# Peptides against a protein of PDB entry 6CSU, part 14

Target 1, 51 residues: chain A of PDB entry 6CSU
Amino acid sequence: GALEELRGQYIKAVKKIKCDMLRYIQESKERAAEMVKAEVLRERQETARKM

## One batch from the design tools (peptide; made by RFdiffusion4, then SolubleMPNN)

Design b1_p11_3_s4 (from b1_p11_3, 8 letters changed)
Fold by OpenDDE base, seed 5:
Structure b1_p11_3_s4 (fold): chain B 51 residues (1-51), chain C 51 residues (1-51), chain A 11 residues (1-11)
Amino acid sequence: as target 1 above (51 residues)
Amino acid sequence: as target 1 above (51 residues)
Amino acid sequence: DEEVREELEEA
């Protein structure tokens, strides 16, 4: 009935939110890794300059 | 050194984001469940009225 | 950086 349909819609919406948030977490990890990589490159340049 | 400290800060920040997002997912599930519960109550009232 | 990647995957 209408209640079961509504229940299904709410559950589906929550599942979508979960998937979107997990993707955002993954992208945030990738961005953090890239920022650290950039700092490593800067540190290598600084070290090379001091040698 | 400074690079390791920065790395630690980024990792800690990502962990915090993950925890916050998982909490938000849990809260969203609870809200969805409460909305369904409210619809069940309305349906019961409607059924009782039709009897 | 593999070490950074591994730690970020554990987050």
Scores: peptide ipSAE 0.124, ipTM 0.586, DockQ to the pose 0.020
Fold by OpenDDE base, seed 4:
Structure b1_p11_3_s4 (fold): chain B 51 residues (1-51), chain C 51 residues (1-51), chain A 11 residues (1-11)
Amino acid sequence: as target 1 above (51 residues)
Amino acid sequence: as target 1 above (51 residues)
Amino acid sequence: DEEVREELEEA
């Protein structure tokens, strides 16, 4: 009935939001890791130039 | 050093984002539950008026 | 860097 439909709609919406947010977190973590990796590479290059 | 500071900054930022997002998800679920509860109450009142 | 990866996974 209408109640079950509404319940289903809200549960579905919450699940979608959760999935989207978890994906965003994962992508943010990946970007952060790549930035750290780039910084490590930069620091190694700088140290190498000073030797 | 600078690398460790940057690493710490990004890890801290990611943790904050994760916590904020999980809190938002929890609050969204609570709001959805309250909306469903309100709808159940409304439907019960409507059915009662029809009896 | 494995240590960085592990800490990011814990976040």
Scores: peptide ipSAE 0.119, ipTM 0.586, DockQ to the pose 0.021
Fold by OpenDDE base, seed 2:
Structure b1_p11_3_s4 (fold): chain B 51 residues (1-51), chain C 51 residues (1-51), chain A 11 residues (1-11)
Amino acid sequence: as target 1 above (51 residues)
Amino acid sequence: as target 1 above (51 residues)
Amino acid sequence: DEEVREELEEA
């Protein structure tokens, strides 16, 4: 009935939000890792220039 | 050094965001469950009124 | 950096 349909819609909406948020977390972690990697490369270049 | 400190800060920031998002997911699931529960109660009351 | 990746994966 209408209640089961509404229940299904709410569960589906929450699952969608969860998936989107988990994807955002993963992408944020990847971006942070790349930023740290870039900083490591800059530090290595600075060390090389000081020699 | 400064690089290790930056690394630690990025990791800490990502962990904080992850925790906040997981909390939001949990709260969203709880709100959805409460909305469904409220709808079940309304449907039961409507059925009773139709009798 | 694999060490950074591992630490971020545990986050």
Scores: peptide ipSAE 0.122, ipTM 0.583, DockQ to the pose 0.021
Fold by OpenDDE base, seed 3:
Structure b1_p11_3_s4 (fold): chain B 51 residues (1-51), chain C 51 residues (1-51), chain A 11 residues (1-11)
Amino acid sequence: as target 1 above (51 residues)
Amino acid sequence: as target 1 above (51 residues)
Amino acid sequence: DEEVREELEEA
């Protein structure tokens, strides 16, 4: 019925939002890790040039 | 040093984003639950009027 | 850096 359909729509919407947010968190972690990795590599390169 | 500070800044930023996203998910669940609850109450009221 | 990766996984 109409109530079950509405309930289903709200549950579906919340599940979609949850998936999108978890994906965004994962992508943010990956980007942060890559930025730190790049900084470490630059620091090592600078140290190598100064030796 | 500068590298440790940068590392700390990125980790702190990711943790903040995670907390904000988890809070948003929780608030979205609460809003969905309240909307469903309100709809159930309206349906019960309509049924009562028709008896 | 493994230590950085571990700390990011805890976030």
Scores: peptide ipSAE 0.121, ipTM 0.584, DockQ to the pose 0.021

Design b1_p11_4_s1 (from b1_p11_4, 7 letters changed)
Fold by OpenDDE base, seed 5:
Structure b1_p11_4_s1 (fold): chain B 51 residues (1-51), chain C 51 residues (1-51), chain A 11 residues (1-11)
Amino acid sequence: as target 1 above (51 residues)
Amino acid sequence: as target 1 above (51 residues)
Amino acid sequence: GAVEEARRALE
């Protein structure tokens, strides 16, 4: 019936949102990792200049 | 230095957002489960009326 | 039951 269909639509929508949010989290982790990498590189280059 | 501190602040912010998003996902799952429960209850009550 | 199945489907 109509209520079963509405429930199904809600479940589908929630699953989609979950996927989008997990993708956003993964992308944020990748950006954070890149920031760490850049920092490490800068520190190494700074050390090299002091030698 | 300043860049290292900015990086640290970003990492902390990303971790907080991750936690908030995962909590939202969990709450959405609970709401979806409740919708299914309500549907099942209605179906059982409908069956009872037909007997 | 159906509720537990729905919960698993959202994991």
Scores: peptide ipSAE 0.200, ipTM 0.628, DockQ to the pose 0.011
Fold by OpenDDE base, seed 4:
Structure b1_p11_4_s1 (fold): chain B 51 residues (1-51), chain C 51 residues (1-51), chain A 11 residues (1-11)
Amino acid sequence: as target 1 above (51 residues)
Amino acid sequence: as target 1 above (51 residues)
Amino acid sequence: GAVEEARRALE
């Protein structure tokens, strides 16, 4: 009935948002890891220049 | 050192974003539940009027 | 009830 349909719509919408947010979190972690990696490489280059 | 500090900053930032997103998800679930509750009450009122 | 069922479905 109408109630069940509405319930289903809300659940579906929230599940989509949840998935999008979890993906965003994962991508943010990946970007952070890449930035750290880049900084490590820069630091190694600086160290090499001082030697 | 500088690298460790930067790493710490990135980790801290990502953790904050993660917490914010998880809170958003939780609040979205709560709002969805409240909307379902409201609809259930409305349906009960409609049913009562038809009886 | 319906609310509790919905909550569980969203977890």
Scores: peptide ipSAE 0.200, ipTM 0.625, DockQ to the pose 0.019
Fold by OpenDDE base, seed 2:
Structure b1_p11_4_s1 (fold): chain B 51 residues (1-51), chain C 51 residues (1-51), chain A 11 residues (1-11)
Amino acid sequence: as target 1 above (51 residues)
Amino acid sequence: as target 1 above (51 residues)
Amino acid sequence: GAVEEARRALE
């Protein structure tokens, strides 16, 4: 019936949003890690030039 | 040093985003539940009128 | 009821 269909639509929508948010969190962590890695490489090069 | 400070900034930013996203997910679940509750009440009223 | 069932399905 209409109530069950509406319930299903809301549940589906919230689950989709949850999955998208969790993916966003994971990708943000990965991007942060890569940015730190790049900065470490740059600092090592800078240190090497000062030696 | 600069590297440690940068690392700290990225970690802090990611943690903030994670907390915000988890709060958003929780609030979305609560809103969905309240919307279902409201729909159940409306359907009960509709059913009562048909009796 | 439907509300509690929906809440559990969203967890």
Scores: peptide ipSAE 0.197, ipTM 0.623, DockQ to the pose 0.018
Fold by OpenDDE base, seed 3:
Structure b1_p11_4_s1 (fold): chain B 51 residues (1-51), chain C 51 residues (1-51), chain A 11 residues (1-11)
Amino acid sequence: as target 1 above (51 residues)
Amino acid sequence: as target 1 above (51 residues)
Amino acid sequence: GAVEEARRALE
């Protein structure tokens, strides 16, 4: 019936949003990791230059 | 230095966003569950009425 | 029950 169909549509929408959010979180974590990696490399370069 | 501070601010922001999104997902799951619960109760009431 | 199943489906 109409209620079941509406419920189904809501659940489907929630699942879609969940997937999008989890992907965004994962991508944000990856970007943060790359930022840290770049900083570490720069610090090592600076150390090497001072030697 | 400035780079480390900026990196720290970015990481802090990412962590905050992650927490907010995970909470939103949890709340969405709870709302979906409550919707299903309400539907089940209505179905049981309908069944009882037809008996 | 249906509620618990729905909760798991959304995890």
Scores: peptide ipSAE 0.197, ipTM 0.623, DockQ to the pose 0.011

Design b1_p11_4_s2 (from b1_p11_4, 8 letters changed)
Fold by OpenDDE base, seed 1:
Parts: sequence; structure tokens; C-alpha cells
Structure b1_p11_4_s2 (fold): chain B 51 residues (1-51), chain C 51 residues (1-51), chain A 11 residues (1-11)
Amino acid sequence: as target 1 above (51 residues)
Amino acid sequence: as target 1 above (51 residues)
Amino acid sequence: GPVERALAELE
């Protein structure tokens, strides 16, 4: 019936949102990691220049 | 320096977003669970009515 | 290293 269909649609939407959020979290962590790697590279370059 | 500050601000923002998303996922799961419970209750009521 | 420590803070 209409109530069962509405329930099914809501649960499906929640599952999709969860998957999208987990993907966004992972991608955000990867972007943050790349920013850290770039900073470490700059630090190593500065150290090498001072040697 | 400015680059280190920017990195720190970005990482802090990512951590906050992650926490907010995990909370939203949990709350969404709870809402979905309540919808399922309500449907199970209706099914039990219909079964009882037909007995 | 510093990268690994920074990544650990994001877990």
C-alpha cells in the first residue's frame, strides 16, 4: 500500500545518502592527506636547501 | 606560517564535517528503524484483527 | 612519519 511504498522510498533514500556521505568523508580525508604531503615535501625541500 | 595555518583550518573543518555526517547517518538510521517498527506494529494489528 | 601521524588524526 501507499504507506509501505513511502517507507520503502524513505529507506532507499537514507541508504543512498549514507553511501554518498561515506564517499564524501573518504574523499575529504584524501584531500587533507594531499595537503599534508605537500607541506612535508616543502619542509624536506627547505631542509635540503639548508644542507 | 600562512600555509600551515590554512592546512590546520582545513583539517579541523574536515573533522567537524565528519562528526556531523556520522551523527546524521546515525539519526537517519534511527528514523528508518522507527518507520519499520511502525509498519511491523500495523501488520501485527491487522493479524490480530483477522484472528 | 609526519604524514602518517596527520592521517591518524583524521581516523
Scores: peptide ipSAE 0.075, ipTM 0.595, DockQ to the pose 0.011
Fold by OpenDDE base, seed 4:
Structure b1_p11_4_s2 (fold): chain B 51 residues (1-51), chain C 51 residues (1-51), chain A 11 residues (1-11)
Amino acid sequence: as target 1 above (51 residues)
Amino acid sequence: as target 1 above (51 residues)
Amino acid sequence: GPVERALAELE
């Protein structure tokens, strides 16, 4: 009935939000990792130039 | 050193994002639950008036 | 190495 429909709508919405946020967290980790990798490379190159 | 500082900064940022998102998900669940409860109450009152 | 292990913790 109407109550079951409403419950279903809200549960579906919450599940979507959860999925979106988990994906956002994962993408944020990936971006952070890539930035660290780039910094490591720059630091290694800088060290090499000083030798 | 500089690399360790950078790593620490990004890890800290990612952890903050994770915490914020988990809190957002929890709050969304709570809001959804409250809205459903309110609807249940209204529906019960409506049914009672028809009897 | 230590850097690679540190990166793995971030991913």
Scores: peptide ipSAE 0.076, ipTM 0.592, DockQ to the pose 0.017
Fold by OpenDDE base, seed 3:
Structure b1_p11_4_s2 (fold): chain B 51 residues (1-51), chain C 51 residues (1-51), chain A 11 residues (1-11)
Amino acid sequence: as target 1 above (51 residues)
Amino acid sequence: as target 1 above (51 residues)
Amino acid sequence: GPVERALAELE
């Protein structure tokens, strides 16, 4: 019926949003991780130069 | 330094977005669950009436 | 190391 069909559409939309948001969070974490790695590398290079 | 400060601000912002999105996903899942529960309850009531 | 500690804060 109409109610079941509307429910199905809502659940489908929620699942789509969930997947998109989890992907966005994962990509944001990866970008943050790369930023940290780059900074640590620079610090190690500076330390090595001073030794 | 300026780079470390910018990095810190970015990581702080990413953490905030992560928390907000996870909360949104949780709330959306709860809404979907309540919709399913309500439908199941209606179906059970209809079945009980026909028995 | 410092990378692992920083990454742990993102989990």
Scores: peptide ipSAE 0.071, ipTM 0.590, DockQ to the pose 0.011
Fold by OpenDDE base, seed 2:
Structure b1_p11_4_s2 (fold): chain B 51 residues (1-51), chain C 51 residues (1-51), chain A 11 residues (1-11)
Amino acid sequence: as target 1 above (51 residues)
Amino acid sequence: as target 1 above (51 residues)
Amino acid sequence: GPVERALAELE
């Protein structure tokens, strides 16, 4: 009935939002990781120039 | 330096967003579960009345 | 190394 369909729509929406949010978190982590790697690389290059 | 501080600010922001999003997902799951439980309860009550 | 530690902070 209408109630079951409404429930189904709600759960489907929640699942979609969950997936979108987890993807956003993962992408943010990847961007942060890349920034850290780039910083470490720059620091190593600077240290090498001081030797 | 300024670059390291910027990196730190970015990572801190990402961590906060991650925590907020995970909390939102958890709360959404709890709400969905409660809706399902309520529906099952209603269906059982309706079935009982048909017996 | 420092990269691995920094990545662990994001987990």
Scores: peptide ipSAE 0.078, ipTM 0.594, DockQ to the pose 0.011

Design b1_p11_4_s3 (from b1_p11_4, 6 letters changed)
Fold by OpenDDE base, seed 1:
Structure b1_p11_4_s3 (fold): chain B 51 residues (1-51), chain C 51 residues (1-51), chain A 11 residues (1-11)
Amino acid sequence: as target 1 above (51 residues)
Amino acid sequence: as target 1 above (51 residues)
Amino acid sequence: GAVEEALEKLK
């Protein structure tokens, strides 16, 4: 019935959201890490130039 | 220096991740709600047909 | 080094 199907679809939707969220967090962290890495490289270049 | 810049970039990156994550969660929930809504509509159509 | 280790933790 409609109630059972609603419950089933809700559970399915929540599971998908969880998986998508975890993947998005990981991908966002990777992008953020690359931004930090680029900054560290620039700082190392500046340090090397000053030494 | 490199240490201070690393800390600054890390904080900036983490803040961005948090904001992006919250937005993505909200958008994903909205998409999931639309999926559930579509299923409820189908079930109502089936119920109406059977009555 | 310490920076690389911190970056790996972030990923």
Scores: peptide ipSAE 0.061, ipTM 0.585, DockQ to the pose 0.015
Fold by OpenDDE base, seed 5:
Structure b1_p11_4_s3 (fold): chain B 51 residues (1-51), chain C 51 residues (1-51), chain A 11 residues (1-11)
Amino acid sequence: as target 1 above (51 residues)
Amino acid sequence: as target 1 above (51 residues)
Amino acid sequence: GAVEEALEKLK
């Protein structure tokens, strides 16, 4: 019935939002890792320059 | 050392983002549930009116 | 530091 269909639509929407958020988390982790790598590189370059 | 500290900061930031996203998911689920409950109430009231 | 600012920007 209409009520069950509405419930199904909201559950489907929530599942989509969940998937989008998990993807955002994964992308954020990748960006954070890249920022750390960049800083490590800068630190190593500065250390090398001082030697 | 500095590298381990950078790694620690990365992990801490990722954990915070993860927690924020999980909270957003939970709040979205609660909003969806409330919308369903409101619709169920309307349907029941309409049914009662027809009886 | 630069790392902290970068991580804050990510949030």
Scores: peptide ipSAE 0.068, ipTM 0.578, DockQ to the pose 0.011
Fold by OpenDDE base, seed 2:
Structure b1_p11_4_s3 (fold): chain B 51 residues (1-51), chain C 51 residues (1-51), chain A 11 residues (1-11)
Amino acid sequence: as target 1 above (51 residues)
Amino acid sequence: as target 1 above (51 residues)
Amino acid sequence: GAVEEALEKLK
C-alpha cells in the first residue's frame, strides 16, 4: 500500500545519500593525500637544493 | 610555513566533515530502522485484527 | 613515511 511505498522511497533515498556521502569522503581523502604528496615532494626538492 | 599551515587546515576541515557525514549516515540509518519497525508493528496489528 | 602517516590520520 501507500505506506509501504513511502517507506520504500525513504529507505531508497537514504541509501543513495549514504553512497553519495561515502564517495565524497573518499574523494576528499584522495585530494588531501595528493596535497600531502605534493608538499613532501616540494620539501625534498628544497632540501636537495640546500645540499 | 604558510603552505604547511594551509595543508593542516585542509586536513582538519576534511576530518570534521567526515565525522559529520558519518554521524548523519548513522542517524539516517537509525531513522530508517525505526520506520521499518513501526510499519512491521502496524502490519502485525492489522493481521491480528483479521484473525 | 610522512605521506602514509598523513593518510592514516584521514581514515
Scores: peptide ipSAE 0.063, ipTM 0.578, DockQ to the pose 0.011
Fold by OpenDDE base, seed 3:
Structure b1_p11_4_s3 (fold): chain B 51 residues (1-51), chain C 51 residues (1-51), chain A 11 residues (1-11)
Amino acid sequence: as target 1 above (51 residues)
Amino acid sequence: as target 1 above (51 residues)
Amino acid sequence: GAVEEALEKLK
C-alpha cells in the first residue's frame, strides 16, 4: 500500500545518505593522513640533507 | 614545530568533520522517521473515520 | 600558510 511504499522509499534514501556520508568521512581521513605522511617524509629528507 | 602543528590541525579538522557528518546522518534519520510517523497517523485517522 | 592551504583540501 501507499504507507509501505513511502516507508520503503524513505528507508532507501536514508541508507544511501548514510553510506555516502560515511564514505566522505573515510576519504577525508585518508587524505589528511596522506598529507601528514608527506610532511613527515619532507622533514626527514631535510634532516638527512643537513647531516 | 611545523609537523606538530600540521598534525594538531589535521586531528582537529577530522574530528569536526566526523561530528558534523554523524549529526547530519542522525538528523536525516529523525526527519525520515517523523515523516513516516505522520503518514501512519493520517492512515489511522482515515481508517477510524471509515469505521 | 602552507598548513592552512593543505587543510582546505580536506573540505
Scores: peptide ipSAE 0.066, ipTM 0.575, DockQ to the pose 0.020

Design b1_p11_4_s4 (from b1_p11_4, 8 letters changed)
Fold by OpenDDE base, seed 3:
Structure b1_p11_4_s4 (fold): chain B 51 residues (1-51), chain C 51 residues (1-51), chain A 11 residues (1-11)
Amino acid sequence: as target 1 above (51 residues)
Amino acid sequence: as target 1 above (51 residues)
Amino acid sequence: GPIDEALEKEK
């Protein structure tokens, strides 16, 4: 009935949101890693300039 | 040094974001449950009106 | 770490 259909729709929506959030967390970790790598490169270039 | 401090700041920020996202997922499940309960109430009231 | 373990449980 209508109640079971609504329940199914909400569960489906929550599962999709959960998957999207997990992907967002993974992408945030990847962006943080790339920013750290960029900083390492800048520090290495500055060190090389001073030697 | 500056690199270690930056690494620490990014790791701290990512951990905070992860915690916020887990909380959001939990709150989303709770909101879905409340919406289902509200629908059940409406269906019961309509059934009672027709009896 | 504990957060990664919590994320795996949430999947």
Scores: peptide ipSAE 0.097, ipTM 0.593, DockQ to the pose 0.026
Fold by OpenDDE base, seed 4:
Structure b1_p11_4_s4 (fold): chain B 51 residues (1-51), chain C 51 residues (1-51), chain A 11 residues (1-11)
Amino acid sequence: as target 1 above (51 residues)
Amino acid sequence: as target 1 above (51 residues)
Amino acid sequence: GPIDEALEKEK
């Protein structure tokens, strides 16, 4: 009935939010990795200048 | 060195975000459960009025 | 602190 459908709607919404958050976590890790990679490159260049 | 410390900082930041997101997911589930419970109560009251 | 700065950069 209507009550069961409403319950289903809420559960579906929560599942979507969960998926979005997990994707966000993954993308955050990727962005962090890119920032670290960029810093590594910068440090190498700075070291090279001082040699 | 400084590079390793920066890497550590980024990793720590990502971990914090992950924890926050997981908490948000849990709280979202709890809020959804409360809304469903409230609707169940409402439906019971409406049914009772019509009896 | 450095962690807060990292969070701001990540977001």
Scores: peptide ipSAE 0.102, ipTM 0.599, DockQ to the pose 0.011
Fold by OpenDDE base, seed 5:
Formats: structure tokens, C-alpha cells, sequence
Structure b1_p11_4_s4 (fold): chain B 51 residues (1-51), chain C 51 residues (1-51), chain A 11 residues (1-11)
């Protein structure tokens, strides 16, 4: 019936939102990793100048 | 340095966002469960009327 | 940690 259809639509939407959120988290992790790499590079460059 | 501080701030923000997203997913699951319960109740009531 | 474990469970 109508309620079963509404339930199905809601569950499908929730699954989509969950997937989108997980992708966003993954992309945020990748951006954070890039910031760490940039920091390490800067530290190495500073060390090199002091040699 | 400034880059290390920026990195730290970003990682902290990412962790907060991750927690918020997980909470949102949990709440969405609870709402979906309530829709299922309502559906089951309706079906039982319909069955009772047909007895 | 527990949050990372929760994330893996949701995936």
C-alpha cells in the first residue's frame, strides 16, 4: 500500500544520503592527508636551508 | 608553525564533521525503523478488521 | 578508534 511505498522511498533515500556522506568523509580524509604532506615538505625544506 | 596549526585545526574540524554525520545516519536509521513499525501496525489492524 | 570503527560499520 501507500505506506509501504513511502517506507521504501525513505529507505532508498537514506541509503543514498549515507553513501554521499561516506564519500564526503573520504574526500575530507584525503584533503587532510595532503595538508600533512605539505607540512612535512615544509619542515624538510626548512631543515635543508639550515644545513 | 602556521601550517602545523592549520593542519591541526582542519583535522579537528574533520573529526567533528565525521561525528555529526554518523549521528545523522543513526537518527535516520531510527526514523526508518519507526516507519517500519508503523507499517507493521497498520497491517495488523487491517488484518484484525478482516477477522 | 571507535569513530573509525563506526565509519567502517556504516560503509
Amino acid sequence: as target 1 above (51 residues)
Amino acid sequence: as target 1 above (51 residues)
Amino acid sequence: GPIDEALEKEK
Scores: peptide ipSAE 0.094, ipTM 0.598, DockQ to the pose 0.011
Fold by OpenDDE base, seed 1:
Structure b1_p11_4_s4 (fold): chain B 51 residues (1-51), chain C 51 residues (1-51), chain A 11 residues (1-11)
Amino acid sequence: as target 1 above (51 residues)
Amino acid sequence: as target 1 above (51 residues)
Amino acid sequence: GPIDEALEKEK
C-alpha cells in the first residue's frame, strides 16, 4: 500500500544519502591530505633555500 | 604562517563535517527503524482486525 | 552489511 511504498522510498533515499556522505567524507580527507602534502613540499623548498 | 593557519582551519572544518554526517546517518537509520516499527505495528493491528 | 562496515571504518 501507500505506507509501504513511502517506507520503501524513505529507506532507499537514506541509503543513497549514506553512500553520498561516505564518499564526500573520503574525498574531503583526500583534499586535506593533498593540502598537507603541498605545504610540506613548500616547507622543504624553503629549508633548501636557507641552506 | 597564513598557509599553515588555512590548512588548520580546513582540517578542523573537515573533522566537524565528518562528525555531523556520522550523526546524521545514525539519526536517519533510527528514523528508518522507527518507520518500520510503526508499519509492523499497523500490520499487526490489521491482522487482529481480520481475525 | 558493506555500508555499515564502511561507516565503521570512517569513524
Scores: peptide ipSAE 0.097, ipTM 0.600, DockQ to the pose 0.011

Design b1_p11_5_s1
Fold by OpenDDE base, seed 3:
Structure b1_p11_5_s1 (fold): chain B 51 residues (1-51), chain C 51 residues (1-51), chain A 11 residues (1-11)
Amino acid sequence: as target 1 above (51 residues)
Amino acid sequence: as target 1 above (51 residues)
Amino acid sequence: DEAKKEIEEAL
């Protein structure tokens, strides 16, 4: 019936949103890791110049 | 310095967004579960009326 | 409850 159809559509939409959000979280973590990596590389270069 | 400060602010913001998104996902799961529960209760009532 | 559990596992 119409209620079951609406329920199915809702669940499908929620699953899609969940997947999109999990991907966004993963990408945000990767960007944060890249910022940390860049800082570490800068610090290594400073240390090397002081030797 | 300014770069470390900016990095710190970005990481803090990303952590907050992650927490908000995880909460939203959990709430979405709970809403979906409640919709299923409501449907099951409706079906039980129909069955009871047919007895 | 089984239907609820199935949805909670799928999401």
Scores: peptide ipSAE 0.120, ipTM 0.595, DockQ to the pose 0.012
Fold by OpenDDE base, seed 4:
Structure b1_p11_5_s1 (fold): chain B 51 residues (1-51), chain C 51 residues (1-51), chain A 11 residues (1-11)
Amino acid sequence: as target 1 above (51 residues)
Amino acid sequence: as target 1 above (51 residues)
Amino acid sequence: DEAKKEIEEAL
């Protein structure tokens, strides 16, 4: 009935939002890792320059 | 230095957003579960009424 | 209860 359909629509929407959020979290982790990697490279270059 | 501070600020912000999103996902799961529970109860009541 | 549990596991 109408109630079951509404419940189904809500659950489907929640699943979609969850997937989008998990993807965003993963992408944010990747961006953070790349920033740290770039910093480490710069620090190594600075050390090498002073040697 | 300034670069390390900026990187630190970004990582802190990302961690905060991640925590907020995970909490939202958990709350959404709980709400969906409660909605299903309520539907099951209503269906049982409807069945009982027709018996 | 089983319906609730199934949804909790799926999400």
Scores: peptide ipSAE 0.118, ipTM 0.597, DockQ to the pose 0.011; fails the geometry check
Fold by OpenDDE base, seed 2:
Structure b1_p11_5_s1 (fold): chain B 51 residues (1-51), chain C 51 residues (1-51), chain A 11 residues (1-11)
Amino acid sequence: as target 1 above (51 residues)
Amino acid sequence: as target 1 above (51 residues)
Amino acid sequence: DEAKKEIEEAL
């Protein structure tokens, strides 16, 4: 019935939000990893310059 | 230095957001489970009434 | 890179 369908639609919406959040978390991790990588590369260059 | 500290602060902020999102996902899962449970109980009552 | 890997695992 209409009530069951509404409940189903709510659960489906929650699942979609969860997937979107997990994707955002993954993208944030990737961006953070790239920032750290760039910093390490700069530090290595700076160290090499001082040698 | 200041740049490294800024990068560290960004990563810390990302970790906090991740934790908040995971908590929200968990709470959403719990709410969805309760909705399904309530629906199943109603369906069982409805079926029993028709018997 | 080990530093990158460590952060990826920590997040």
Scores: peptide ipSAE 0.075, ipTM 0.588, DockQ to the pose 0.011; fails the geometry check
Fold by OpenDDE base, seed 1:
Structure b1_p11_5_s1 (fold): chain B 51 residues (1-51), chain C 51 residues (1-51), chain A 11 residues (1-11)
Amino acid sequence: as target 1 above (51 residues)
Amino acid sequence: as target 1 above (51 residues)
Amino acid sequence: DEAKKEIEEAL
């Protein structure tokens, strides 16, 4: 019936939002990791220049 | 240095956003579950009325 | 109930 259809539509929407959010979180983690990587590389360069 | 501080601030912000998103997802799951529960109860009521 | 549980696990 109509209520079952509405329920189904809501759940579908929630699942989509969840997937989008999880993807955003994953991408944010990757960006954070890249920032750390870049920092480490810069520090190594500075050390090398001083040596 | 300044870059390390900026990195730290970014990571802190990302962690906060992640926590907020995960909480939102959890709450959405709970709402979806309650919708199903309510539907099942309504269906049982209708069946009982017809009997 | 089982219907609720199934949805909670799937999400």
Scores: peptide ipSAE 0.120, ipTM 0.597, DockQ to the pose 0.011; fails the geometry check

